# Peptides against a protein of PDB entry 6IDX, part 85

Target 1, 380 residues: chain A of PDB entry 6IDX
Amino acid sequence: KELAKLSADVTFATEFINMDGIIVLTRLVESGTKLLSHYSEMLAFTLTAFLELMDHGIVSWDMVSITFIKQIAGYVSQPMVDVSILQRSLAILESMVLNSQSLYQKIAEEITVGQLISHLQVSNQEIQTYAIALINALFLKAPEDKRQDMANAFAQKHLRSIILNHVIRGNRPIKTEMAHQLYVLQVLTFNLLEERMMTKMDPNDQAQRDIIFELRRIAFDAESDPSNAPGSGTEKRKAMYTKDYKMLGFTNHINPAMDFTQTPPGMLALDNMLYLAKVHQDTYIRIVLENSSREDKHECPFGRSAIELTKMLCEILQVGELPNEGRNDYHPMFFTHDRAFEELFGICIQLLNKTWKEMRATAEDFNKVMQVVREQITRA

## One batch from the design tools (peptide; aimed at target 1 L322)

Design b2_p27_4_s1 (made by RFdiffusion4, then SolubleMPNN; from b2_p27_4, 10 letters changed)
Fold by OpenDDE base, seed 5:
Structure b2_p27_4_s1 (fold): chain B 380 residues (1-380), chain A 27 residues (1-27)
Amino acid sequence: as target 1 above (380 residues)
Amino acid sequence: SAAEREAQLEAFLKYRSKRIVPRLKAA
């Protein structure tokens, strides 16, 4: 107890470290010896002192043994561990992950996100905070190839739903630190969209062109009698498709694939459009047909609007940016759905279409409409 | 640039690391 208190002092820490005191603390943890009177209290103070001593940056985190890591990971994986030990163990793991890539690799082998999820299902907000903080640390230190696996673990409806139900909708006010961790998690989750946002459409890729064709089919062929047999000549078909792509509001009516070559938002805009068309088909068809049937120059160009809205949402959500220090602004809505970005797009495209109508906008007013929509989204 | 992103990451990791002990003492 006294050691843990004194370990906060740099002078004491320096002297204690020079006496190999930190090695003694690590060996106490490594031994796992429960034979000491007040073992749990002693261990909690030992872990506190260790963390405070290491925080001075005098000793490298790489001095930590694999046995020590396994003991700390063991305290996190065991269901009947004292809350004080669990909290300190999570804090030590976070520290190890943040300060050393070699320790990150070892910890990522010993601990799964699934094990950390169990610590989110508790009523203790401090434990929840440390669990999310460790998840965030693992995500930050993950190599690019493993970020997708982490993403898939996040995309597992389970982590999102648990955070929503046990953290965000908890009966306790969210503390500043928890809000910061939720913000960090959200930023890291949005960064998974960066790949698609920076992926240019290949106009020669048939599979990507087939998606654009599917958007046309859903909008125009879903109500038309199947009697328009596929057999009308290739040129008439191309001319017909050019008209359809104009009605869809693409900038390039001849080759809509060219509209998706700009990054950002690249293919992410096409993903949003396809999601809207498949998941919210009635909304999609309504938006497209309401504008395609107009001859009054007040048509809202859906394709162009969808691309620019996707870009705007990426800017608002800071997709591809690192989390900022001291920020704690998270959006609870992003924890309500597994495809939260696409759902937000679906809400915002309806808002855009409504705002366009209310403003009686023309193609010349496009940027003004987008500015108004940006203000509406950022104030909501 | 990739180098700027790496420097920003390192700065953020350092910031995160420095918050752990104060959080533990406030609990």
Scores: peptide ipSAE 0.445, ipTM 0.921, DockQ to the pose 0.880
OpenDDE base, seeds 1, 2, 3, 4: peptide ipSAE 0.258, 0.437, 0.430, 0.439; ipTM 0.757, 0.919, 0.917, 0.920

Design b2_p27_4_s2 (made by RFdiffusion4, then SolubleMPNN; from b2_p27_4, 18 letters changed)
Fold by OpenDDE base, seed 1:
Structure b2_p27_4_s2 (fold): chain B 380 residues (1-380), chain A 27 residues (1-27)
Amino acid sequence: as target 1 above (380 residues)
Amino acid sequence: MEEKREEELKKFAEYRSKQIVPRLKAA
């Protein structure tokens, strides 16, 4: 207890470290010896002192043994751990992950997101905050090849639904730190869209062109059997498709694939359009047909609008940007659906279509409509 | 661009690391 208090002082910390004091503390944790009277209290103070001493940055985190990591991870995984030990163990793991890539690798092998989810199902918001903070640290430090696996693991373990039900819809007000952790988790998850946002469509890729053709099929041939393979279209079919791509509101009516070569938003716009067409088919068909049947120059070009809206949403959500210090603004919608970005796109494209009609806009007003829509989205 | 992002990532990680001990003392 006294050591934990004194460990906050840099002078004491320096002297204690020079006396190999941190090594003694690590050995106490590694021993796991429950034979001492008041073991839990002693361990809680030991972990506090260790963390405070390491926070001075005098000793490298890479000095920590694998046995120590396993012992700390063990405290997080035990179902009947003392809350004080659990908090400090989560804090130590967060600190290890943030300060050392080598420790991140070791911790990521010892701790699963599933184990951390159990600490979100408790009524204690502090424990929930420590658990989300560690998840965020692991997500932040994950190499690019593992980030998608973490996102998939979150979906498989219903992390979103647990956060929604036990944190956001909890009987307690969300504290500033929890709001910041939710914001960080949102930003890190939306940053997984960066790859698709920066992926250019290849106009020569047949599989990508087949997606554009599927958008046309869903809009205009909804009753026709998919058995007509898209590949064998005669020149007359190509000319017919050019008309359909004009009605879909693509800028390049001859080769709509060219509209997706600009990054951002690249292929992410096509992903959003396809999601809308498949998941919200009635809404998609309605938007396309309402604008394709207009001869009054007040048609809203769906294809162009979808691309520019996707780009705008990426800008508003800061896709590809790191979390900012001190921000705590999270979107509850992010936790209501697994495909939250695509669902947001589906809401915003309807808002855009409505705003276009209300403004009695023409193609010349396009940028003005987009500015009004931006203002509406950022105020919601 | 990548190098700048790595530096910004490091700065954010350092910021988050500095918040751990204060949070633990407030709990």
Scores: peptide ipSAE 0.491, ipTM 0.933, DockQ to the pose 0.800
OpenDDE base, seeds 2, 3, 4, 5: peptide ipSAE 0.479, 0.488, 0.485, 0.490; ipTM 0.930, 0.932, 0.932, 0.933

Design b2_p27_4_s3 (made by RFdiffusion4, then SolubleMPNN; from b2_p27_4, 14 letters changed)
Fold by OpenDDE base, seed 3:
Structure b2_p27_4_s3 (fold): chain B 380 residues (1-380), chain A 27 residues (1-27)
Amino acid sequence: as target 1 above (380 residues)
Amino acid sequence: MEKEREEKLKKFSEYQSKRIVPRLKAS
């Protein structure tokens, strides 16, 4: 207990480390010896002192043995552990993951996100905070090849649902630290969109062109079976499609695929359009048809608007950027749905279409409308 | 670009690491 208090002092820490004090603490943990009276309290103070001593950055985390890691991971994976030990064990694992790539690799073998989810299903917000913080550390330090596995773990309806129900909708106010960890988790989750945001459409890829054609079909031929593949359309049919792509509000009416060659937002804009068209078909058709029949120059170009809105949302959400220091603003909406980004797009495209009408905008006002919409989204 | 990302990652990892002990002391 006194050691844990003194370990916060850098002078004491330096002297204690010079006396191999950290090695003694690690050996106490490695021994796993429960024979001591007040073992749980002693272990909690040992783990506190260890973490405080290591936080001075005097000793490398790489000095930690695999036996020590297994003991700490054991305290996290065991269902019946003292809360004080669990909290400190989660904190130590978080610190190990953040400070050492070698320790990250070892910990990622010993601990699963599934085990950490069990620590979210508790009433203790501090344990929940440490569990989310460790998930964030694992996700932050994951190599690119493992990010998809982490993405899949986040996309697990279970993790999202547990965070929503047990953390966000919990009976307690969200503390600043939990809000920060939820913000970090949210930003890291949005960074999974970076690949699609930076993927250029290939104008020669028939499968990608078929998606654009499907957008046309849903808007104008809603009663037609999707099995009516665009057969080799005659020149008249190509001219008809050019008109349809103009009515859809693409910039390139001849080859709409060219509108998706710019990154950002690349293919992510097409993904959003297709999601809207399939999941919110009535909303999609309404937005397109309301603007397609106008000859008054007040038509809202859906295709262009959807691309620029996707880009704007990526900018607002800082897709591809690391979390900012000191931020704690998270949106509960992103924990309510598996496709929360596409749902946000669907809300924002309706807002854009409304704002365009209210402003009586023309194509020359496009940037002004987008600025107003940006302000509306950022104030909401 | 990759080097800048690695430096930002390192900096943010260090920032997150520095939050742990204060969080533990506040409990």
Scores: peptide ipSAE 0.574, ipTM 0.951, DockQ to the pose 0.841
OpenDDE base, seeds 1, 2, 4, 5: peptide ipSAE 0.574, 0.029, 0.563, 0.410; ipTM 0.951, 0.627, 0.949, 0.901

Design b2_p27_4_s4 (made by RFdiffusion4, then SolubleMPNN; from b2_p27_4, 14 letters changed)
Fold by OpenDDE base, seed 3:
Structure b2_p27_4_s4 (fold): chain B 380 residues (1-380), chain A 27 residues (1-27)
Amino acid sequence: as target 1 above (380 residues)
Amino acid sequence: MEEERKKKLEEFLKYQSKRIVPLLKAA
């Protein structure tokens, strides 16, 4: 206890480390010897002192043995561990992950997401905070090629629902630190959209063009079988499609694929449009047909609007940016649905369409409408 | 751009690493 308190002082820490004191603490953990009276209390103080000593940055985290890592991971994975030991073990694991890539690799092999999710299902907000912090650390340290796999392995759907039900909708006020960790997790989740946001459509890829054709089919030919590939059309059929793409509000109504070559938002805009068309089909058809029947120059160009709205949402949500220091502003809405970004798009595109009508906008007013919609979204 | 992103990540990781220890001391 006294050692743990004194370990907060940099002068004491320096002297203690120079006496190989930290090595003694690590060996106590590595031994796993439950034979001592008051083992749990002593271990809790040992782990506290270790973490406080390491926080001074005098000793490299890479000095930690695999045996030590396994013991700490064991305290997180074992049922019925003392709460004080569990809290400190989670904190140590987070610190190891954040400070060392080599320790990250070892920890990622020893800890399962399922184990961390179990620590979110408790009433103790501090344990929940440390568990989310460790999840965030693992995401931050994950290689780019493995980040999506990790996101999938984290059972994001289950993690999301557990966070919503046990943390956000818990009977306790959200503390500042939990709010920060939820903010970080939210930003990291939005960053999974970066790849699609930066993916250009290939105008020569038939599979990608078939998605645009499917948008046309859903809007205008709801009873038609999707098996009618756009390539089999006569010149008259191509001319008909050009009219349909104009009614859909694409900028390039001859070749709508060209509208998705700009990054951002690239293919992410097409993903949002397809999601709206498939999941909210009635809303999609209504928006398209209400504007496609207008000859008064007050038509809202759906295709252009969807692209620019997707770009705007990426800017507002800072997709591809790192979390900012000191921020703790998270949106509970993003924990309510698995496809929360696409659902937000679906709400915002309806808002845009409404705002366009209320303003009696024309194509010349497009940027003005988008500015008003931006203000509405950022104030909501 | 990649080097700047890497530097920002390192700075953020350092910031995150300093948040947990104060919480443990307050508990």
Scores: peptide ipSAE 0.428, ipTM 0.901, DockQ to the pose 0.838
OpenDDE base, seeds 1, 2, 4, 5: peptide ipSAE 0.423, 0.421, 0.424, 0.427; ipTM 0.901, 0.899, 0.901, 0.901

Design b2_p27_5 (made by RFdiffusion4)
Pose (drawn by RFdiffusion4):
Structure b2_p27_5 (pose): chain A 370 residues (1-223, 234-380), chain P 27 residues (1-27)
Amino acid sequence: KELAKLSADVTFATEFINMDGIIVLTRLVESGTKLLSHYSEMLAFTLTAFLELMDHGIVSWDMVSITFIKQIAGYVSQPMVDVSILQRSLAILESMVLNSQSLYQKIAEEITVGQLISHLQVSNQEIQTYAIALINALFLKAPEDKRQDMANAFAQKHLRSIILNHVIRGNRPIKTEMAHQLYVLQVLTFNLLEERMMTKMDPNDQAQRDIIFELRRIAFDAETEKRKAMYTKDYKMLGFTNHINPAMDFTQTPPGMLALDNMLYLAKVHQDTYIRIVLENSSREDKHECPFGRSAIELTKMLCEILQVGELPNEGRNDYHPMFFTHDRAFEELFGICIQLLNKTWKEMRATAEDFNKVMQVVREQITRA
Amino acid sequence: MTLDEVQELFESEAKYIPAPAEPGARL
């Protein structure tokens, strides 16, 4: 108990650390008997002292043994133990992950997505905060080529709805540190879109060109002489600036292939809305048609700007959009809603092709005021 | 869910977040 008190003082901590005092603590956790059952209070003070000593930055986090790591991960992976032990254990794991790629790799193997998510279902906000913090730390430290798989795994175990039901709509008001972790989670989540945003279409890749053909087919085949007239104009009546080679329009980065993903999502998941928008504007040879392809690409880019896809998380922000915690595909659903809004605003303005940038500005104002 | 149903759901959880004074660092 006394050690837990004094270890926050650097003057004391240095003395104790210079006698390998941290090893006394790690050895106790690695091999001490009955720690959770008979000595939980002692163990809580031990973990408090350990974290306080490590927070002075005198020694590397890489000093910790695999045995110590496994023991701490064990306290998190178990059917919940004492709250004080769990809080400190989650905090130790977060610090290990943030401070070492090697420790991240070992910890990622010792804890499951389900075990971490289950700790969000406790009524204690600090436990919830550290759980989300550990999740955020794993995302921050995951290799670029593994982060997407991790996101899918957390999504399949309902991380989003558990946060919505147990944190955002929970009884206890969200305090500043929890709000900060939600902000960081949202930033990391949006940043999963960044690679596709910056990926150019290969116009010479037939498989990619066939995606655009399929987009056009879904809409034009819902319309006979009128259908023929649409197809003779290649992709003009689908609204692409490059009428003959729309794949070129997707070389603009941002939004790149993310725009294509959004269009395909709208066509497949919301086929009626997609068909309505395209057919209201595919036989319009007055200058008043709303160009779908051009509008979708620019809207995708606008949403990426508004939502700050690609921005890094920082220490000064605690903001988040709560509606994104209400749908597994909220970004794509937002695209669909905004493309409908864009078409409504276009018609309200009796807009022509020359008005394209003005309409996009009004849409930007509508979305950002909402 | 339709886009209308999704829009109603979003409105129920909508919150205005002002744009920051300056852009943040990026990837």

Design b2_p27_5_s1 (made by RFdiffusion4, then SolubleMPNN; from b2_p27_5, 11 letters changed)
Fold by OpenDDE base, seed 5:
Structure b2_p27_5_s1 (fold): chain B 380 residues (1-380), chain A 27 residues (1-27)
Amino acid sequence: as target 1 above (380 residues)
Amino acid sequence: MSLEELEELFKEYAKYVPLPEEPGPRL
């Protein structure tokens, strides 16, 4: 207890470390000494002293043994561990992941998604905070190629809905520390979109072109009697599709694929459009047909609007940016759906279409409408 | 839209999902 208190002082920490004191603490934990295991308070203070000593940055986290990691991970996996030990153990694992890539790999091998999620199901907000902090650390330190797989593993275990129901909708006020961890998780979740945001469409890729064709089909062929025989010559089809792509509001109505070659938002805009068209088909068809039937120059160009809105949402959500330690502005709404970004897009495209009508906008007003919509979204 | 309007629209998509019973995969 006294050691844990004194370990916060840099002068004491320096002298204690110079006396190999930290090595003694690690060995005490590693040995699983019956003394520490029988006296939960002594173990909790030992772990506190270890954290406080390591926070001075005098000793590298790489000094930590695999045996120590296994002991700490053992405390996290035990269902009847003392709350104080569990909290310090989660904090140690977080710090290990954040400070050492070699420790990240070892921890990733020892900890399961279900173990982390189990700590979210408790009423203790401090345990929940450290569990989310460890999840965030793991996401932050994961290799880029593994982040999506990790996200999918958490999604399969319903991380989002568990956070929503047990943390956000809990009967307790959200503390600043938890709000920060929820913000970090939100940022890291939206950063998974960065790859698609930075992916250029290949105008020669037939599979990508078939998605654009599917957008046209959903908008215009859903009302067409199946009697329109596929026999109209290839040229008439090309001319028809050019008209349809113009009505969809693509800038390049001859080759809409060219509109997706700019990054950001690249292919992410096409993903959002396809999601809207498949999941919210009635909303999509309504927006497209309402604007395609207008000859008054007040048509809202859906394709152009969807691309620029996707870009704007990426800018507002800071997609690809690292989380800031000073921020705690999480949005509970993003925990309501697994495809929260695409759902946000679906809401915001309706807002854009409404705002366009209210402003009686023309194509010349496009940037002005987008600025008004930006202000509406950012004040929301 | 206000934040409240946007959040209310998002709540319509909020589905209850049961808690997982299994520890799941290692990371």
Scores: peptide ipSAE 0.032, ipTM 0.399, DockQ to the pose 0.062
OpenDDE base, seeds 1, 2, 3, 4: peptide ipSAE 0.018, 0.026, 0.009, 0.006; ipTM 0.462, 0.519, 0.400, 0.377; seeds 1, 3 fail the geometry check

Design b2_p27_5_s2 (made by RFdiffusion4, then SolubleMPNN; from b2_p27_5, 9 letters changed)
Fold by OpenDDE base, seed 4:
Structure b2_p27_5_s2 (fold): chain B 380 residues (1-380), chain A 27 residues (1-27)
Amino acid sequence: as target 1 above (380 residues)
Amino acid sequence: MSLEELKELFEKYAKYVPLPAEPGPRL
């Protein structure tokens, strides 16, 4: 207990480390000594002293043995561990993941998604906070190629709904530390969109072009009896589709694929349009047809608007930026749905279409409408 | 470091180092 308190002092820590004191603490934990296991309080103070000593940055986290990592991970995976030991063990694992890529790999092998999620299903907010902190650390340090698979594994275990029900809708006020970890998780979740945001459409990829064709089909062919498609030649079909793409509000109504070659928002805008068209089909059809039937120059260009709105949402949500240590502003709404970004897009595109009508906007007012919509979104 | 050396360190520093109020990791 006294060691744990003194370990927070840098002068004491320096002398203690110079005397190989940290090596003695690590060996005490590694040995699993029946003394430390029988005295939960003594183990909890040993782990506290270890954290406080390591937080001075005098010793590299890479000095930690595999045996020590396994022992700490063992305290996180065991069902009957004292809350004080569990809390400190989660904090040690977080610090290990954050400070060493080699330790990240070892920890990612020792701990399961299910174990981390089990620590969210408790009534202790401190345990919940450290469990989310460790999840966030693992997401932050995951290789880019594994990050989406890790996110999918957490989604399959209902991470979002567990956080919503056990943390956000809990009967206790959320502390600042938990609010920060929820913010970090939100940022890291939206950063999964970065790849799609930076993916350019290939105008020669037929599968990507078929998505644009599907948007046209959903908007214009859903009411057309397939029997009345006049067998008129390939040129009339191209001219018809060019008209349809103009009515959809693409900038390049001859080749809409060109509208998705700019990054950001690249293919992410097309993903949002397709999500809206498939999941909220009535809303999509309404927005498109209300503007496609207008000959008064007050048509809202859906395609252009959806692209610029996707870009704007990425800018507002800081997609591709690292979490800021000074922020704790999380939005509970993003924990209500697995496709929260696409649902936000679906709300905001309706807001944009409404704002366009209210302003009696023309194509010349496009940037003014987008500015008003930005102000509306950032104030909500 | 022996247990005796550790005690001597505590006796040395406990007199001069203001004890931090709450030991907890910085989140």
Scores: peptide ipSAE 0.020, ipTM 0.316, DockQ to the pose 0.011
OpenDDE base, seeds 1, 2, 3, 5: peptide ipSAE 0.000, 0.011, 0.019, 0.005; ipTM 0.291, 0.330, 0.371, 0.309

Design b2_p27_5_s3 (made by RFdiffusion4, then SolubleMPNN; from b2_p27_5, 11 letters changed)
Fold by OpenDDE base, seed 5:
Structure b2_p27_5_s3 (fold): chain B 380 residues (1-380), chain A 27 residues (1-27)
Amino acid sequence: as target 1 above (380 residues)
Amino acid sequence: MSLEELAELFKKYAKYVPLPATPGPRL
């Protein structure tokens, strides 16, 4: 206890580290001594002293043994551990993950996000905070190949649902530290969109062209019996598609694939359009047909609007940027749905279409409408 | 959740600025 308190002092920390005191603490944990197992309070103070000593940055985290990591991971994985030990163990693991890629690899083998989710279901907000902090650290330090595995939609769904129900909708005020961790998790979640945001469409990729064709089919052929597709020659078919792509509001109505070659938002805009068309088909068809039936030059170009809105949302959400220290602004809405970005897009595209009508906008007003929509989204 | 419920949630869950927490015990 006195050691843990004194370890916060840099002068004491320096002297204690110079006496190999930190090595003694690590060995005490590694040995799993009956003393520490019988006196949870002594273990909690040992872990506190270890953290406070390491926080001075005098000793590298790479000094930590695999045995120590396994003991700390064991305290996080055991269901009957003292809350004080669990809290310190989560904090130690977070610090290890953040400070050492070698320790990250070892910890990622010993602990799963699924195990950490159990610590979010507790009534202790400090445990919840350190559990999210460790999840965030693991997400931040994950190599690109493992980010996709951690990004497994099911694990994310369950995590988001638990955070929403046990943290955000909890009967307790959210502390600043928890709000920061929720902000970090939100930023890291949106950064998974960066790959698609920076992926250019290949205009020669038939599979990607078939998605654009599917957007046309959903908008214009949803009521047409496929039997009445006139077997009219390839040229007449190509001319029909050019008209349909113009009605869809693509900038390049001859070759809509060219509209998705600009990064950002690249393929992410096409993903959002396809999501809207498949999941919210009635909304998609309504937006497209409302503009396809207009001869007054007040048509909202859906394809162009969807691309520029996707880009705008990426800018507003700072997709591809690292989380900033001291920020704690999170949106509970993003924890309500598995496809929160695409659902946000689906709301914002309706807002854009409404704002376009209210402004009586033409194609010349496009940037003005987008600016008004930006203000509406950022004030919401 | 309907789009109206989601839009109402968007308005209701506008940027949660946490109340300044009483400083809990720092680790």
Scores: peptide ipSAE 0.008, ipTM 0.361, DockQ to the pose 0.161
OpenDDE base, seeds 1, 2, 3, 4: peptide ipSAE 0.000, 0.007, 0.000, 0.000; ipTM 0.302, 0.305, 0.301, 0.303

Design b2_p27_5_s4 (made by RFdiffusion4, then SolubleMPNN; from b2_p27_5, 12 letters changed)
Fold by OpenDDE base, seed 1:
Structure b2_p27_5_s4 (fold): chain B 380 residues (1-380), chain A 27 residues (1-27)
Amino acid sequence: as target 1 above (380 residues)
Amino acid sequence: MSLEELAELFEKYRRYVPPPAEPGPRK
């Protein structure tokens, strides 16, 4: 108890560390001494002192043994652990993951996101905060290949549902610390879109061109049997497609693939358009046909609008940027759906189409409409 | 570090330690 208080002082910490005091604390935890395990208060103070000492940055986190990691991970995985020990154990693991890539690898082998999700199902918001903080640390330090696996996992859907039901829809006000961790999780989730945002369309890739053709098919041929294979494009069919791509509002009516060569938003804009067309087909068809039937110069170019809106949403959500320590602005809607970015795009493209009509805009007003839509989205 | 050395170290610093601030939001 006294050690835990004094360890916050840098002068005491320096002297205690110089006397190998931190090594003694680590060995006490490593030994799993029945005394420390029977007296939860003593263990909680030992872990507090260890954290406070390490927070001075005098000792590298790489000094920590695998036995120590296993003991701390053991306190997180056990269902009948004292709340005070659990809280400090989560905080130690977070600090280990953030400060050492070698410790991240070891911790990622000992702890699953599923075990951390169990700590979100409690009434203690501090435990919930430290559990999300550790998930965020693991997500931030994960290799790129493992980040995609974490994103695609049933664990993410479950994690999202648990956060929504037990944290966001909880009977308690969300504290600033929890709001920050929810913001961090949101930013890290949106950073998975960076790859697609920076992926240029290859105009020669047939599979990517077939997606653009599918957008045309859904908009204009929704009643026609899919039996007409995309390959039999006579010159008359190419001319027909050029007209259809103009009605879809692409900038390059001859080769719409060229509109997706600019990064950002690259292929992410095409992903959003395809999602809208498949999941919200009636909304997609309505937006396209309402603008394709207009000969009054007040047509909203869907393709151009979808690309520029995707870019604008990436800028607003800071896709590809690291989370900032001072921010705590999270959107609950991003925890309501697995494809929250694409759903946001689907809402915002309807808002854009409405705003375009209300402004009686022409193609010359495009940038003004986008500015008004940006202000509407950032105020919501 | 012995328990005696730790006790001496505590006695040396007992006068300087303000009550631990509640663990504020870890920045």
Scores: peptide ipSAE 0.035, ipTM 0.494, DockQ to the pose 0.011
OpenDDE base, seeds 2, 3, 4, 5: peptide ipSAE 0.024, 0.010, 0.012, 0.008; ipTM 0.339, 0.323, 0.321, 0.326

